# Ledger of designs, part 20: peptides against a protein of PDB entry 6DSZ

Target 1, 361 residues: chain A of PDB entry 6DSZ
Amino acid sequence: NYVVTAQKPTAVNGCVTGHFTSAEDLNLLIAKNTRLEIYVVTAEGLRPVKEVGMYGKIAVMELFRPKGESKDLLFILTAKYNACILEYKQSGESIDIITRAHGNVQDRIGRPSETGIIGIIDPECRMIGLRLYDGLFKVIPLDRDNKELKAFNIRLEELHVIDVKFLYGCQAPTICFVYQDPQGRHVKTYEVSLREKEFNKGPWKQENVEAEASMVIAVPEPFGGAIIIGQESITYHNGDKYLAIAPPIIKQSTIVCHNRVDPNGSRYLLGDMEGRLFMLLLEKEEQMDGTVTLKDLRVELLGETSIAECLTYLDNGVVFVGSRLGDSQLVKLNVDSNEQGSYVVAMETFTNLGPIVDMCV

## One batch from the design tools (peptide; made by RFdiffusion4, then SolubleMPNN)

Design b1_p9_2_s4 (from b1_p9_2, 4 letters changed)
Fold by OpenDDE base, seed 4:
Structure b1_p9_2_s4 (fold): chain B 361 residues (1-361), chain A 9 residues (1-9)
Amino acid sequence: as target 1 above (361 residues)
Amino acid sequence: DELKEYLKF
């Protein structure tokens, strides 16, 4: 019996940072196909805590903290539409990952979206939103006492959603999404009514965005609104203010991932298909009434890394670069550039052995 | 160098 120890997957398809193991611990969670790896971020580096096998490829992995929870919970959705909410529990040396809630959210009818699964969580933890199928938005209400994840669908008139996020600072859960129609790509917002199980008109829309607009970033307060990233342009809109930049440097390669550095949304990391790492900067302007508005957007090239599938800022200028195509990295952002003009220094590299070829021989 | 201000962590 050759126990072919199936090589553990090494390609990273998702990563998140938060406080999952405790309120005090900073964690890095890494999705590698069907595996979830949990680390504690320490001054000495990444300390492995637990690995968890999932019943399918992880498609969505998001940390969230419901009101009254001391630490983050983890939402996972698999490519087979198995959803769960996980909690970390430690009792002495015993570490358990507890399923707080679970459910299968597959629909019997629907065209799976060509752009894949999108899962998002309302910043106020009122609901989870899922774009699984064209013309449908699935809602999972977040209720404390429900061990069973129940979902309902709301029909979307917009059949081809490119990306979607929940906005911050909204009285009702509000989504912002890029969609494509025969006239081009557009941005729209909807309020989500849990009570009526329908969309209401959102606070704003932006028709005719860049043809290659591909990502939505929800911006926290005080700025609010969203950033739309395209091939040639980066735009900001919050219903009141619109700002667009077209830095030539981003035209060289498509931006494919992003991660927020600051809780207030002043800085974002951007990764492109060439492994370039950028900082997107939101410059603030304080108004006489004490309101903060966006003054300008800037993009700065930091350096080069492995091609990021996902990015997550840890702490102290340390960034995890999760790579599917190459080696994942821990990198340090420095205030001063090196001789090559790079602000990025690789600290650790994690070898990617490529896809687990299930040699079903 | 304006970038230096934004690379403080």
Scores: peptide ipSAE 0.266, ipTM 0.871, DockQ to the pose 0.820
Fold by OpenDDE base, seed 1:
Structure b1_p9_2_s4 (fold): chain B 361 residues (1-361), chain A 9 residues (1-9)
Amino acid sequence: as target 1 above (361 residues)
Amino acid sequence: DELKEYLKF
């Protein structure tokens, strides 16, 4: 009897960093198809803690900390629209992943969006937003006592949403999104009313952005606003300040992922389809009243890695490069470049054996 | 070098 040990998935399709196991532990969580891997980040590297099998391919994986929680909770949505909120619980050597809430958020009616599933969490943990279908924005209110994930839909007039995020520092939950119409791509904002279950007018909009604008990054305070990434340009907007750059270096390959380095949003990692790793820098100007405004945007080439599906900054210049097409890596960012002009050094490489074909025997 | 300041880890 050859026990064909089913090969574990090695291709990474998502990664997040936060404090999931405890308030003090820094964790790396890695999604590999139906598998979730949980690590503790240590001075010596990644320490494996737990693996979790999910009932479906992980499509969304986000950490969030509701008010009064001591550590982060994990939101997962599968490709089959099964949603759950997970909590890590340890008692001595016993490790359990507890389902705090669950639900299926599939609609009977709707066109699945061509750009796939988008899941986002309000920075103040008021709601989860889901773009699953064209012309709909699904809202899951976050309630601590609710074991059943209840959702409702808000009609979205913009049928072709490219990307969407919640903004920071908003009195009401506010989304910022890139959408396409016959005139091109645009950026718009909406406030989300939980009470009325509708959109209100958001604080700003930008019509006629770059034709290939593909990603929205919500910028935390003190800057606020959003970064819009295209093929040729990177733009910042917060309602009062607009700034655009078109660095020639980003035209060579499409930026496909990003991750925030600093809590204040002054630096972001960007990865492109050639495995180039960039730093996006937000240069600050301090006003006499102590307010911080954006002075300039800059992009710097750091070096080359595996082609990132996802990036996450850990700590002390260490970055996890999650790759679907190549080997995933832990890399170190250095202040000084090597002889080749690279600021990136590979610390560890995780072999990708390619897609697991479920042979149903 | 401004880049060195931003790469303080």
Scores: peptide ipSAE 0.016, ipTM 0.562, DockQ to the pose 0.734; fails the geometry check
Fold by OpenDDE base, seed 2:
Structure b1_p9_2_s4 (fold): chain B 361 residues (1-361), chain A 9 residues (1-9)
Amino acid sequence: as target 1 above (361 residues)
Amino acid sequence: DELKEYLKF
């Protein structure tokens, strides 16, 4: 009887930062296949709080704070379409992760999208959106009193969605997405009506974006709108203003992940397939009427890390680099470059032992 | 506060 002690997964497939354990605690949450790790970020580093086994591979992990909640809740969707909303509760030394709501969101009919599962949350916490199947957008209304996650589908005319986000500052929940058709890649917006369970025309669209446009970043106020990241270009659009940059440095490797640094959306970390870490900067222009507009976009190379599957800015220039292919890292961003021109210093490295091949014996 | 210094304008 070989008791093969199943090694715990070490490859990171998602990370998020927020206030999950309390309103005051800064947390790092890490998804490692079926395992959720919860840390408190301290001056001394990452303090482990809890590990949670999930009934399936974590495909989506997002923190959100409904109105009247003192701390963030966690939405998880598994690769087997099990959805839950989790709450952290501590009573003395006893730590419980409570399921506030759950449901299975699998459809009987639909082709799973080849680009995988996308899960997004409206910034005003009105709904969760899911792109699970081609030509369908699933909506989970967020209701505080509902222990059962109910979902409905809206048909998407755009069959090949590349990425989708909810926009900020919209009266109605509004999605922005990159899609591909025979003419190329395009950006479109839709308002989501919970009442009518349909899409309405969104505030703007941009036809014929870069052919390799792969990511949408929703930009918070005061800028609003979205950033579209391609292979060769980074573009901003908010309906009124369009800006595009094509910095040669991003052409060398595909950007694969991003994370917002500033709450106002002035800075974003970008990671590419070679482990290069960039800062994307949104330069503001204050108008005479007090409105803030985007003046320019700039990209700066910070340095090199492990190949990021996910990035999250913590605090004080510390970044967690979650890696699937390599070792995950805590890195420090420095104001001054080293002799090699790098602004990145590795603080801690977390060994990745590779994919656990479940030998089902 | 230290991150504001990363804005090399």
Scores: peptide ipSAE 0.019, ipTM 0.523, DockQ to the pose 0.227
Fold by OpenDDE base, seed 3:
Structure b1_p9_2_s4 (fold): chain B 361 residues (1-361), chain A 9 residues (1-9)
Amino acid sequence: as target 1 above (361 residues)
Amino acid sequence: DELKEYLKF
């Protein structure tokens, strides 16, 4: 019996930070194909807690905290459309990952979207949204007592959605998305009615954005609204205010991932296809009435890392760089640059041995 | 936990 010790996957395809093990613990969760790795972030570095095998390749991994939960729950969607909500439970030395809810959300009819699976969670935890198929938006209502994840579809008139997020600070769950039509790329919003199972008109739209607009970032309060990232430009819109910048430095390579640093949405990490790491800064203006508005956007080059598939800010200027093509890294952001003008120092490198192709023998 | 303003850029 050759126990072929199947090499564990090393390529990272997703990462998230939150409070999954407890309310007090800071966790890093890493998706490596079918494997979920759970770490506690400590002063000494990453402490491994548990590894979990999933029943398929992880396509979506998001932490969320429903009202009255003391810690975050984990939503996972696989490439085979198996959805689950997971909870961490510890009893002494015994560690269990509990399935709170599960379901298959595959449709028998639909064209799978070319840009792949998108999964998003409403910031108020009212629903999960899924863009799986062209012309459909799937909604999973979040109910605490339901062990079976039930979903319904809403028709999207916009067939070619590039990216979608839920907005913050909305009375009803509201999506913001970039879509493409024959006239170019555009941004639109819709309110999602759980009761009527339909879209209502959203608060704003922006026609004719940059032709290569590829990502939507929902901005928390007090700013609200969304950031749209393109090849040449970064734009902000919240219905009342529009601002665009076109820093020459971002034209050299496509930005492919982002992560929020500050809870209030004042700073974001951006990673490009050359492994450059940027900080996007939202400059605040306080109005006389105490309202906060966006004054300006600024982009700063921090340094170089492995090519990021995903980024997540941990704490104390430490960032996890999840890489699919190269080695993943823990990096430290410094206030002062080194002799090469870099603010980035590699702390730890995690060797990527390449994609393990499951050879079905 | 106040994320100490370590990176005042």
Scores: peptide ipSAE 0.016, ipTM 0.516, DockQ to the pose 0.195

Design b1_p9_3_s1 (from b1_p9_3, 3 letters changed)
Fold by OpenDDE base, seed 4:
Structure b1_p9_3_s1 (fold): chain B 361 residues (1-361), chain A 9 residues (1-9)
Amino acid sequence: as target 1 above (361 residues)
Amino acid sequence: SKLSEYLKF
């Protein structure tokens, strides 16, 4: 019996950065189908720490730090709706990934959304939100001592949600989402009541956004609010301020992924379907009262990479480009451009062998 | 350039 060592998946379908192994370690976590790879980011590059096999394709992978935790926990949802919260634990040389909580969040009734699974975590770690089915928003309360992930559904009137995020700086957990109806695409907010298990009216809405608005970026304080990425436009809204730009450079290819560079949301990486890497810039205006408002939005082309499925800013201008269609890359952002006007230099390339066709031989 | 100011990490 030749155990053909099944070729390990190489296509990246998700990546996240945080402090999973310790409070001090910067980690890169990479999802490759059913495989989770954990690295420590070092001055010398990526140091592999652990590989974890999951009981299904990873659909959601998010790091979060509940109050009182010294390091980040990992939320994973599989394509078969198995949810878990994982903790890294090292005891001497023994490295264990502990399941803090688990559950199956599949519903018996519901149409799976055509835009796939969306999983989000409240920035204050009050809940996890899941868009699994049309017309439903699933909530998993984050309780410290609960080993069983219990979820409930809230009905969404908006049947066709394109993307959803939790907003920052909200007294109650608040979602912001792009949805489509017969009149076009719109942005709406809802507060999530854990007590009543219902939506309350959110702080703002924006009707009739760009027809191809596809992504929501929740912006941290001091700006707050959200960025909406379309095919031709990028818009910001926080309830009080609205700003829109339509840089011609983004019309050439659809932006498909993003990642925050600065903790305060001043810079974001954007990747498009042609492998172009952009920087989205939020310019600050300080008011006389000490409030910070958004002055302007700018988009700058940095260079070209593999087509990103996901982007993760690591440290010191180093970016991981997770690719599903091509080779993943570790790239350096430089202050000075090369002769071609690129600010991107490839440091390392990770060969993508393509889809593992399970040839049942 | 203004971009170099935004590429400081």
Scores: peptide ipSAE 0.321, ipTM 0.894, DockQ to the pose 0.826
Fold by OpenDDE base, seed 1:
Structure b1_p9_3_s1 (fold): chain B 361 residues (1-361), chain A 9 residues (1-9)
Amino acid sequence: as target 1 above (361 residues)
Amino acid sequence: SKLSEYLKF
């Protein structure tokens, strides 16, 4: 009996950073197909804590902290529409991953969206939003006492949503999304009413954005609003302020992932299809009344990495580059460039053996 | 450089 030890998946399809194991621990969570790997970030590097098998390919993985929780909870959605909220619990040497809530959020009706599954969490933890099907936005209300993830759908007039996020600093949960119609791509906002189970008019919209606008980044306070990333341009809008840049360097390859560096949204990492790593900079202007406004946007090339499927900033200029097509990396951002003009140094490389073909014989 | 100011962590 050759126990072919099924090789563990090595291709990364998601990563997140937060405080999952404790309030004090900084964690890196990595999704590799059906596997979740949990690390503690230390001064010496990544310390493995636990690996968890999921009942299906992880499609969404997000950390969130409801009011009165001491540490982050983990939302997972699988490609088969199984949703769960997970909690880390340690008792001495015993480590358990507890399912606080679960449910299947599949609809019997609707066209699965061509741009895949999108899952987002309201920054105030009022709801989870899911774009699974064209013309539908699914809402999961977040209730602490609810062990069953119950969802409802709100109809979207916009059938072709490209990307969607919840905005920060909104009285009601507010989504911002890029959508496509016959006239091009546009940005719109909606408030989500949990009570009425409907959309209300959002604070702003921007018609006729770049034709290849593909990503929405919600910007935290004090700036607020959103960044829209295209092939040729990066734009900011918050209802009052609009700013656009078209740096020639981003035209060379499509930006495919992003991650926020600073809690205040002053810096973002961007990765493209050539493995180039950029810093997006939000330059602030402080007004006489103490308000902070966006003065300018800037993009700087940092260096090259493996082609990122996902990026996550850890701490002290250390970044995890999760790769599906190549080796994942732990990289250091340096203040000074090397002889080649790169600010990126690879600290550790994690070999990607490619797709595991589970041949059941 | 101006970039070095943004690479402080």
Scores: peptide ipSAE 0.332, ipTM 0.898, DockQ to the pose 0.823
Fold by OpenDDE base, seed 3:
Structure b1_p9_3_s1 (fold): chain B 361 residues (1-361), chain A 9 residues (1-9)
Amino acid sequence: as target 1 above (361 residues)
Amino acid sequence: SKLSEYLKF
């Protein structure tokens, strides 16, 4: 009996940072196909806490903190449409991952979207939104007493959604999305009514954005609104203010991932298909009435890393670069550049042994 | 440099 010790997956397909193990611990959670790895971020580096096997490839992994929770909960959706909400529970040396809620959110009817599964959580934790199928937006209401994740669909007139996020600072849950029609790509917003199970008109729209607009970043208060990232341009819109930049440096390679550095949305990390790491900067202007508005957008090249599938800022200028195609890295952002003009220094490299070919022998 | 000011964490 050759126990073929199945090699653990090494390719990273998702990462998130938050307070999952406790209110005080900073955690890095890494998705590697069907495996979830949980780390505590320490001054000495990443301390492994637990590995969890999931019953499917992780497609969505998001941390969120409902009202009255002391720590973050974890939402996971698998590629087979199994949804769960997980809680970390420690009792002395005993560590358990508790399933708070679960459900299958697969529809019998629908065309799976070509851009894959998108899962988003309302910043106020009122609902989870899922774009699984063309022309449908699935809503999972977040209720503490519900052990079974029940979902409903709202029809989207826009069949070709590219990316979608929930906006911040909205009285009702509001989505912002990029979609494509025969006339090009556009940005639209909708309010989501839980009571009526329908969309209401959102606060704003922007027609005829860049043809290759691919990502939406929801910007927290005080700025609000969204950033739209394309191949050639980065745009901001909040209903009242529009700003666009077209920095030549981003034309060289497609931006494929992003992560917010500051809680107020002043800085974002951007990664491209060449492994370049950028900082997107939101310059603020304080108005006489005490309102904060966006003055300018700026993009700065930090350096080069492995090609990121996902990025997550940890603390003290440390960034985890999750790579599917190459080695994942823990990198330090430095105030001063090195001799090559890079602000990025690799602290640790995690060897990617490539895809586990499940050879059913 | 202006960039170094934004790399304070």
Scores: peptide ipSAE 0.339, ipTM 0.902, DockQ to the pose 0.851
Fold by OpenDDE base, seed 2:
Structure b1_p9_3_s1 (fold): chain B 361 residues (1-361), chain A 9 residues (1-9)
Amino acid sequence: as target 1 above (361 residues)
Amino acid sequence: SKLSEYLKF
């Protein structure tokens, strides 16, 4: 019986950055199927710290910092609906990943959504939202004292949610989502009442967006609102201001992932299905009253990378390109283009051995 | 603005 040592998964299906190991360390966390890899970002590159095996494929991986935590906590949801909140602890050379809370959030009744699992965290850390099933929005209240993750469902009238995010700068937790109905795709907002366990009317809506609108980006203050990415257009809306662009360059391939560069949401990286890397730029206009408004949106082609499943801006123009279909990369963004007009330079490449076919022998 | 202005990190 040759025990073929099962090769470790190499295909990346998620990545996040934050301060998980300490308040001072910048971390890159990479999800590779059931494997979580934790790195410290250094001037020399990625330093491996810990690998963690999960009891299932990682479907959601998000860092968040509740009020009074010195460092980020990690929320993980598996494809089997096992949820946990993880904390990093180090005592000398001993490294422990502690489960602060856990729970199974599977429902006995519900149609699993065809577009898969969506998990989001309120920017003020009031709740986690989950779109697992059509016509349901699951809420996990974030409470520090609870070792067991409790969830409840709110009925969602919109059965075909494409993407959903929590908005920034809202008094109550507010979701913004793209949904499809027989008339097309639309954007809607809802406030989430933890007390009443219901949706209230959100601050704004936008009916009849682009037919292929696929992603919502929540924009931090001072802009607020959301960016909606389609096949042909990129739109911004915050309730008061609407702006749309239709740069011809994005029509060539579908944008599939994004990542925020600046904490204030002035720059985003976009990756498409051809491995093209773009910068989305939010140009500011300062009003006489000191209010910052969006003046314009711009998209600039930076260069080509591996086809990104996920993008993570690290520091100093270094970007991690997590790839499922190809090799993952660390790339450097340069101020000046090369002779080919590319601003992207590959620094490191991580070989993807492809999908581990579990040969049941 | 030039793209180079937005590639400052």
Scores: peptide ipSAE 0.320, ipTM 0.892, DockQ to the pose 0.725

